# Ledger of designs, part 128: peptides against a protein of PDB entry 5HOI

Target 1, 351 residues: chain A of PDB entry 5HOI
Amino acid sequence: FRYMPFSPAGTPFGFTDRRYLTMNEVGYVSTVKNSEQYSITVSFFDVGRFREYHFEDLFGYDLCFLNEKGTLFGQSKTGQIQYRPHDSIHSNWTKIIPLQAGERITSVAATPVRVIVGTSLGYFRSFNQFGVPFAVEKTSPIVALTAQNYRVFSVHYSQFHGLSYSLSELGTSSKRYYKRECPLPMSLPNINSDMKKDANLDYYNFNPMGIKSLFFSSYGDPCIFGSDNTLLLLSKWRSPEESKWLPILDSNMEIWKMSGGKETTDIHVWPLALAYDTLNCILVKGKHIWPEFPLPLPSEMEIRMPVFVKSKLLEENKAILNKKNEIGADTEAEEGEEDKEIQIPVSMAAE

## One batch from the design tools (peptide; made by RFdiffusion4, then SolubleMPNN)

Design b1_p16_5_s4 (from b1_p16_5, 10 letters changed)
Fold by OpenDDE base, seed 5:
Structure b1_p16_5_s4 (fold): chain B 351 residues (1-351), chain A 16 residues (1-16)
Amino acid sequence: as target 1 above (351 residues)
Amino acid sequence: SIREKLAKRIQELLEE
């Protein structure tokens, strides 16, 4: 297993010279290979709020986090980080994170008040927005980070214990834990079943954890979107004994429902953010589960508790078809209709 | 509605 650099909703290069370093509700950051250097562009969805900007990257930044005040960049191997405010009034700053032999920066996060760096050895480094260090903590290996204001959601991985998560608040003097390395009930990508398609292998090599994104909701709840395309939300995290992960959206099932029950295996949800009761996302058509260039306009998907798994619906529809065939023994079975549209039961369309 | 916009966008992608 190799720890790979993670950024929220980042895409692989694939066979191209360009990729998205990160994207969220604020915008998207792209990088293009240009000989020995990279050209980075920071783009925004609200073109009235911020102006798009670009710069030459001589370091090959492979980590990125975008917020409403600036962009944090990181280089996983060298330990270099750069913060670039969107406002030209504020100065850029650069820092080198000391790395041990074989250590990698695995994730970075930035808020208007904090910068966080996580590593493959589980070093959690915290800074203010000006790059002044607060602390270094040793945790389990960090694979993903996100942050909102003073709160940090971290995902950890152990070969022995699998995925865990922490939720912490970075005050001025101390770190407070709401959750500390608790089990994360997210399925890892299944190498044997999904790897029959080359496109899934490329994505797995880029992101072995299958975490497409993680973010805080507009209400400040930790959210994670895994390889199963289910949005998980951490509810009641202020009450340790009552805290639970809620599967608030099965995006594959929602696409299938919204199509009228058509085949939708080549339509993919790419998560951006959870704003109130809507998932902001990019809808992607094709073999690749990630958006290519140009970036499509964002779509909104209403959150719903998945009552039915697509597999159960397919089993029930097969059972209904088999019962109809047992009752209808006298009507000529025309062999040809393999493409029977799975009729969504009217009861499921009304909820 | 949000659902109508989503359904329309999915239909557009199915016709591509």
Scores: peptide ipSAE 0.653, ipTM 0.966, DockQ to the pose 0.731
Fold by OpenDDE base, seed 2:
Structure b1_p16_5_s4 (fold): chain B 351 residues (1-351), chain A 16 residues (1-16)
Amino acid sequence: as target 1 above (351 residues)
Amino acid sequence: SIREKLAKRIQELLEE
C-alpha cells in the first residue's frame, strides 16, 4: 500500500497535462504542467465576490485546500506548504514541514483561522492562519483532512483496522475530541470488481481510498463521499453515544430516478459541498468519473433526509430567540448557543 | 424546482 496525497475533490492528470488540485463550493484550483514547472490557477464560482488569480509553481504542489479567505498548497514529498490569501492585502507565507525518511504529507486543510497538516506516519500538525504552530500530535496514519472554522474532520488508515475518523476542535490552548479514531463505515474500492475498466485503475492509483471528497455541511456536520457514490453525514456528533453515520444520498440511484429509469452508467456525480439540504456537485458524462476541462457548471441534488427539519427548526429557533428578545428577558446570549446541535424529532425521520 | 433543473441537466447529458 502507498499513501497518496489527498485533496477534496482533486482529480488525476490521466493522459493530460492538467488536473484539478481541489474543488468545493468556493471554487476550483487547477494546475497545468509546463515543462519542468506548473502553472496554478485559483478560480471561483462567485466571480463577483472573488477575482481569479494564477502563479508559477516551481515545487510541484500535489496537495491543496481552498477556503473563503485563501488557498493552502502542499508538496507531499518535500514537506513544503504555502498559504496564499485571496486578498492581496495579506502576505503569502511558505513553510517546510519536517518529514522523516519515507514520511509524506497525505492531506492539508485550511480555514480562515487554522492550518492543518496530516502525514503518512500520523503526525497531525496545527497552525494559525499565519503559519504559527500550535501543536504536533501523533495519531494513526492520516489519509484525508477537512476543516471548518476551528473543527477538523480527519480520516485515518490502519492496515489492521481499516478506516477510522476523528472529529476535533482546535482551540487556542487545547485540542478537544468529539470523536477519536472511531470506525468509519465507508466501503473501500473493490480492486477485483471495479478494476475491469482501465479508467477505474487510473483513479485507484491516484486515490486508493476512493474518497472523492470530504467536507463539513453548511450546518457543521462532517460529510464524506466515497467510491460507492453514497453521501454519508455524521449526525449527533456532540453526543458520543448517539453519534451515527447516515447515508443521506445514493447519487447513482438519484441520477437513475431523475433520468426516468434510463441507463445512466456513464453519468457520474462529482461532489463539491452540502449546502443545507442540497448536494452541490458536478455532473460528468463519459469514461472518467471526474470532471475534465473546462469545468461544467455545478448542479444541485436534493438529499433524502428531511434536512428541511433543520432549516425549519433553525427558523423556529430564530423566531423563539427573536420573541425572547422582544420580551426584554436579559438572557445573556452565551456565544455558545449557536453551536447546539438541532435535534430532529424521531417522528420526522420516518417520512 | 431543484428537481426539475436536475432532471433537465441529466436529460441534456443523456442526449450528448
Scores: peptide ipSAE 0.651, ipTM 0.966, DockQ to the pose 0.543
Fold by OpenDDE base, seed 4:
Structure b1_p16_5_s4 (fold): chain B 351 residues (1-351), chain A 16 residues (1-16)
Amino acid sequence: as target 1 above (351 residues)
Amino acid sequence: SIREKLAKRIQELLEE
């Protein structure tokens, strides 16, 4: 396993000289390779609020985080970071993060008040928006970060324990944990099934964890969108004992339903943000599961709380049983299975 | 509706 630089909804180069470093509800950051240099563009969906800007990147930034006030860039190998406010009133700043031998910056996040750097050795570095350091903490290896205001959602990986997550608040004097390195019930990419397609191998090499994006909802709930195209939301995170991950959207199932049950294997959801009860996303058609250039207009998908309407599952199971009985299959209905927890098929767990 | 807009966009993509 190799720790790769992660940015929310970042895309690989593939066979091109250009990729998205990151994208979210604010906009998208692209980079184009030009010989030994890169040209970076910061673009916005709200063109009336923000002006697109460009700059030459001599460092080859491979990490990015976009927020409503600025863009954080990072170089995973050198430890260079740059923060660029969108407004010209505030100055850009650069910093070098000290890295140990073989250490990489694996993710960066920025809010209007905090900058966070995570590394492959589990160094969690926090700064204010001006690059003044607050703390360095040692955690499990960090593979992804996102942040909103003072809150940080971090994903960790251990070869022995798999994925874990933390949810923390970065106050002025102290870090508070709401969740600390708790198991993350996200499916990892299936190397054996998906690697038969060259396009999936390229994406796996870019992002071995299959985390397409990581964000906070508009309500401040941690969200993760994995390789299974399921949106997970961390519910009740303020109550540690009640905290649970909710599969609030199967995006493949939703596309299939919305198509009228047509073949949709070439249509992909690329997640941007969760705004209220809607996933903001890019719909992508083609061999690549990620958006190419130009970026399509965002689409909205309504989330469905999995209302395990046990009643509806019971009705559907009764309807399936009735159809099986009409087909004359002498399946001895053992009467005693009424009290068995209806194993919700994995496909229905996302409804 | 959001749903109608999404259905329309998916249909457009299926016809491409």
Scores: peptide ipSAE 0.652, ipTM 0.966, DockQ to the pose 0.633
Fold by OpenDDE base, seed 3:
Structure b1_p16_5_s4 (fold): chain B 351 residues (1-351), chain A 16 residues (1-16)
Amino acid sequence: as target 1 above (351 residues)
Amino acid sequence: SIREKLAKRIQELLEE
């Protein structure tokens, strides 16, 4: 096993000179080898909201994270990171992360308010959006990061304990943990069964953990999509004792069902994001489980939550609130609602 | 529907 640089939905070069550094619901970042340098392009799905841009990369960035405000780049070996706002009003900044001998940056994440760097030695480094450092913490070795607003979802690997995860909030003065290095019930890639196809070996060498992507849902729940093509969602994470991973979508089974039960062994789901109750993804046909160039248009796949549809619960809760407001109950309670966990009615939790 | 769009896209991919 070796620690490899991870970016959400990043693809290997394979036998080509180009790959995706990252992709999500905002867009996709590609890099092309040009002799001793790289050309990076940041592309967007909403072409009316964002303008595509490119630049020459002399450093060979192998880590990337895209958000609605900018793109974070990293070089796993040198420790260089660069943040590029999408808006030209804000300046780019570059920083060198100090690395020990043999240490690698394994993952980077960025939100409009935070930048996070994780390493193969378990150094967790936090910054604001301007690259001002907050803290350095030592954890178990970090293999993947994602972030939304102030929250960070981190995946850790130990040779003795396998995969674990943390969920934390990066306030101004302190880091709060909702979950700290708890077991992650994700299946690792099976080297012996899947290696019959050279394409699977190439992907395993690029991403030994088989984590295709990880993200926060639109509702702020941590999500992970592994090599088994199952979307896992962390439910009830505000209640440490009640928190559980839910297998909310088997993507292979859903493709098979939607085909009418045809052979779909060469059709692959590449995850982008969970928007409400739909997985945004790229459908890929071929030997490679990842998208090639040009990038196909995204597809939507409905999740099957066993117990509840969050969108319906939100609509029902809004309808209940609107009815209460029509009855003239005092309006003071609005400010605290954004961070309230969607209370599942007790009747629906028992079926 | 979302399901009809997905089924159509999968069928297109199966015919390629």
Scores: peptide ipSAE 0.652, ipTM 0.966, DockQ to the pose 0.535; fails the geometry check

Design b1_p16_6_s1 (from b1_p16_6, 5 letters changed)
Fold by OpenDDE base, seed 4:
Structure b1_p16_6_s1 (fold): chain B 351 residues (1-351), chain A 16 residues (1-16)
Amino acid sequence: as target 1 above (351 residues)
Amino acid sequence: MLEFKKDNVAPVVLER
């Protein structure tokens, strides 16, 4: 296993010279490789609030986190980080995170009030928005970070214990844990199933944990979207005994419903954010499970707990069709290969 | 000349 730089909804280069460093509800950050240099563009969905900007990257930033106030960049190997406010009133700042031999920055996060750096050795470094350090903590190896306001959701990996998560609040004087290295019930990519498609190999080489994204919901609940295309939400995290992960959306099931019950292998959900009861996402059509260029417009999917089994719905629909054929045996069989849309129960139809 | 301030190890505030 190799620790790779992770950014929320970041994409691989694949066979191209360009990729998305990160994307969320605010916008998307792209990088284009030009010889030994990179050109970075920070783009926004709300073009009325924000202006797109670009700059030349001489460092080869491979980590990124976008928020409403600025963009944090990181270089996993050198330890360089740069924060770029969107507003020209605030100055950019650059720092070098001290790394041990073989240590990598694995993830970075930024809010309007905090900057967080996580490493492959489990160093958790916190700063304010001006790059003033607060603390250094030693945790289990960090593989992913996200943050909202003062809260940090961190994913950790141990070879012995698998995936764990922490939920913490970074005050001015102290770090509070709501959850500390608790088991994360997320499936890791299965090399035998997920890697059988050559098109996915590049993605899992880029992101071996299969974490497409992690974010906080609009209500401030930690969310994670794994390789199984299930959105998990951490419910009741303020109550230690009541806290649980809820599978609030099976995006494969939603795509299957949207296709009239046809098996689609060319449509993929790429998660951006959870706003209220809707997953903001990119619907990716094509060979790759990640968005290419240009970026499609964001789509919304209503969150729905997966209560129904696909096989049972197929059996029920076959039983309904067989009953219709037994009753309708007196009308001439026009052999129209009508694409028999599966009647999805109205309670399950995507509006 | 961009002054690369190496972040010195922030003092470990041992929470007492």
Scores: peptide ipSAE 0.000, ipTM 0.312, DockQ to the pose 0.012
Fold by OpenDDE base, seed 3:
Parts: sequence; structure tokens; C-alpha cells
Structure b1_p16_6_s1 (fold): chain B 351 residues (1-351), chain A 16 residues (1-16)
Amino acid sequence: as target 1 above (351 residues)
Amino acid sequence: MLEFKKDNVAPVVLER
């Protein structure tokens, strides 16, 4: 296993000279390789609130986190980080994170009040928005970070223990844990099944954990979207004994429903954020499971607990069709190949 | 029904 630099909803280069460093509900950060340099563009979905900007990257930033106040960049190998406020009133700052031999920055996160750096050796470094350090903590190896306000959701990986997570709050004087290195019930990519499509090999080489994104919901609940395309939400995290991961959306099931029950292999959900009861996502059409260029418009997908079994819905629809055919035998209606759109019962759409 | 709610999303066309 190799620790790779992770950014929320980041894409690989693949066979191209360009990729997304990160994307979320605020916008998307792209990088284009120009010989030995990179051109970075920070783009926004709300073009009335934010102005797109670009700059030359001489360092080859491979880590990124976008928020409403600025963009954090990082270079996994050199330990360089840069924070760029979106507002020109505030100055950019750069810092070098000291790395040990073989250590990599694996993830970075930024809020309007905190900057967090996680490493392959499990160094958790916290700063304020101006790059003033608070603390350095040693944890299990960090593979992913996200943050909202003072809260940090961290994913850890150990070869012995698999995936774990922490949920912490970075106050001014102390770090509080709500969850500390608890087991994360997320499936890892299955090398034998998921890698049989050459198009997926590039993605899992880029992101071996298969974590497409992680974020906080609008209510401040930790969310993670894995290789299984299931959105997990950490419910009741304030009550340590009651806390549980809820599979609040099977995006493969929702794509299947939206296709009228046709198995589609060319439509993929790319997660951005959870806003209230809707997953903001990009619907990717094509061979690759990640968005290419130009970026499609974001879509909203309503969250729904995966209570339904496809086979049962297909059997029920076949039984309804057979009953209609038994009742309708007396009208010579021309067999128009009416697209047998699976009517999902309205009662199953409202829960 | 996919509600395309956000009229204000400009797709990034990176000029080659």
C-alpha cells in the first residue's frame, strides 16, 4: 500500500494534462500541466459572489481544499502549503511543513478559522487561518481530512486495523475528541472486481482508498462517499454510545431508478456536498468514473435510505405488467416498443 | 426528476 495525496473530490490526470485538485459546493480547482509548470484555476459555482482567479504553480501542488474564504494548496513531497484568500484584502501566505524521511502530506483542510495538515506518519498539524501553529499531534496515519468551522473529520489507515476515523473540535486552547480513531465501516476498493475495467485502474492508483469525497453536511454531520458509491453519514456523534454510520444514499440504486430500471455502466455520481436532504453531485457520463473537462453542471440527488432491493422491484413490476396483459387481451393495440420505464411506486418515493 | 436548480454555474472551459 502507498499513501497518496488526497483532496475531496479530486480527479487523476489519467491520459490528460489536466485534472481537478478538489471540488465541493463552493466551486472547483483545476490544474493544467504546462511543461515543468502548472496553471491553477480556482472557479466558483456562485459567479455573483466570487470571482474566478488563476495563477502559475511552480511547486506542483497535488493537495487542495476549497472553502468560502480561501483555498489551501499543498505539495505532498516538499511539505509546502499555501493559503490563498479569495478576497484580495487578505494576503496569501506560504509555509513549509517539516517532513521526515519518506513522510508525505496526505491531506489538507481549511476553514475560515483553521488550517489542518495530515501526514502519512500520522502527524496532525493545526494552524489558524493566518498560518500560526497551534499544535502537533501524533495519530494513526492520516489518509483524508475535511473540516467545517472548528470541527475536523479525519480518516486514518493502518495495515493492521484498516480504516478508522476521528471527529474533533479545535478550540483556541484545546482539542476535543467526539470520536477518536473509531472503526470506519467503509468498504475498500476490491482490486479484483473494480480494477477489471482499465478506466478504473488509473483512479485507484491515484486514490487507493476509493474515498471519492468527505465533507460535513449543512447540519455539521460527517459524511463520506466511498468506492461503493454509498453516502455514509455519521449520526448522533454527540452521543458516543448512540453514534452510528447511516447509509443515507445508494447512488447506484438512484441511477438505476432514474434510468427506468436499466443497468447503466456509463453514468457515475461524483459527490460535492450534502445540503439539507440533497446530495449536490456531478453526474458523470462516460468511461471514467470522475468528471472530465468541461465540468458538467451540478445536480441534486435526494437522500434515501437503501431499503429497496432491485430484484424485488423488477419482480413486482413484472407482476404488474403480467396482470395488465391478462386484463387487456381484447384490444388489438399495436405493439409499439414503448420503453418499459419501471414505474417506481409513489409510496416508495415519499419515504 | 433531476432539478437543475443553480442557473449560475459556468462550466470551466479551460482554453487549451
Scores: peptide ipSAE 0.000, ipTM 0.341, DockQ to the pose 0.032
Fold by OpenDDE base, seed 5:
Structure b1_p16_6_s1 (fold): chain B 351 residues (1-351), chain A 16 residues (1-16)
Amino acid sequence: as target 1 above (351 residues)
Amino acid sequence: MLEFKKDNVAPVVLER
């Protein structure tokens, strides 16, 4: 197993010279290989609020986190991090994170008030937005980080215990845990099923955990989107005994519904953020499960708990069609190829 | 003893 640098919704290069370092509801960060250097562009969805900017990257940043105030970059091998405010009022800062032999920065996160660095050895380093260090903690190996305000959602990996998560708050004086290295009920990529498509092999080599993204919802709940294309939300995390992961969206099921019950193998959901009751995402059409260039416009997908079994919906629709054919058998066969749109019952569309 | 189901173990890609 190799620890790879993780950034939320980051994409591989594949066979191209360019990739997304990260993307979320704020925007997307791209990097282009130019011989031995990289050109980084920080782009925004709200072009009225933010100005796109670019810079030459001589360090080969492979970690990124974008927020409303700035972009954090990291180099997984060298330990270099750079914070770039989006405004010109605040200065950029650079810092070297001390790494042990073989240690990698595996993930970085930044909020307007905190910078977090996680490593393959489980070093959790916290800073303020100006790069002033607060603390260093030793945890299980960190594979992914996200943060909102003072809260940090961390995903850990152990060879013995698999995936775990922590939810912590980085106050001014102390770190508080709401959850500490609790089991994460996320499916890992199945090599035998998911990697049989050459197009997926490149992605899982880039991201062996299959965590497409993790974020906090608009309500401040930790969310994670795995290789199974299910959005998990951590509910009731303030109550340790009541806290549970909710599968709030099966995106494969939603794509299937949107396709009129046709099995589509060329449409993929790429998660950006959860805003209220909608998953902000990129609908990717094509061979690759990740967005290429140019980036498609974001789409909204309403969250729906997977209460319905696909087989039952298909049986019910077949039963409705058979009943229509039994009632219609007395009127002449005009062979209209009516595209048999599966009428999803309106009650399932409005709840 | 929480039975950690085997499904949460990342496949060890043995570098041959």
Scores: peptide ipSAE 0.000, ipTM 0.342, DockQ to the pose 0.017
Fold by OpenDDE base, seed 2:
Structure b1_p16_6_s1 (fold): chain B 351 residues (1-351), chain A 16 residues (1-16)
Amino acid sequence: as target 1 above (351 residues)
Amino acid sequence: MLEFKKDNVAPVVLER
């Protein structure tokens, strides 16, 4: 196993000169190779509120986190981080994170009030928005971070214990844990099924954990979207004894419903954020499971608990069709191979 | 209904 730099909804270069460093509900950050340099563009979905900007990157930033106030960049090998406010009122700042031999920055996160750096050795470093350090904590190896306000959702990996998560609050004087290195019930990419598609090999080499994104919902609940395309939400996290992961959306099931019950392999959900009861996502059409250039418009997908079984829906629809055919047997309807759209019950159709 | 937020990027039409 090799620790790779992770950013929320980041994409690989693949065979191209460009990729997305990160994307969420605020916008998307792209990088383009230009000889020995990179050109970074920070783009926004709300073009009335924000102005797109670009700059030359001489360091090869491979980590990014975008929020409503600024963008955090990181270089996994050198330990360099840069924070760039979106406004011109606040100055950019750069810092070198001290790394041990073989240590990598694996993830970075930023809110309007906190900057967080996680490493492959499990160093958790916290700063304010001006790069003033609060603390250094030693945890299990960090593979992913997200943050909202003062809260941090961290994913950890151990070769012995697999995936775990922490949920913490970074107050002014101390870090409080709501959850500390608890088991994360997320499916890892299956080498035998998911990697058999050569088109996905580049993605899993870029992101071995298959975590497409992690974020906080608009209600402040931790969310994670793995390689199984299921959105998990951590419910009741304020009560340690009652806290549980809820599979609030099977995006493969929703794509199957939207396609009239046809199995499709060329439509993919790329998660951005959870806003109220809707997953903001990019619908990716093509061979790759990640968005290419130009970025498609964001789509909204309603959250729905995966209570339905495809096989039962297919059996029920066949039974309804057979009953209709038994009642209608006197009309010589020509055997047009009409692609019999599965009538998904209106209560199950995405409106 | 998938509401596409209208602005500057190409809509991905899911062909039904």
Scores: peptide ipSAE 0.000, ipTM 0.384, DockQ to the pose 0.043; fails the geometry check

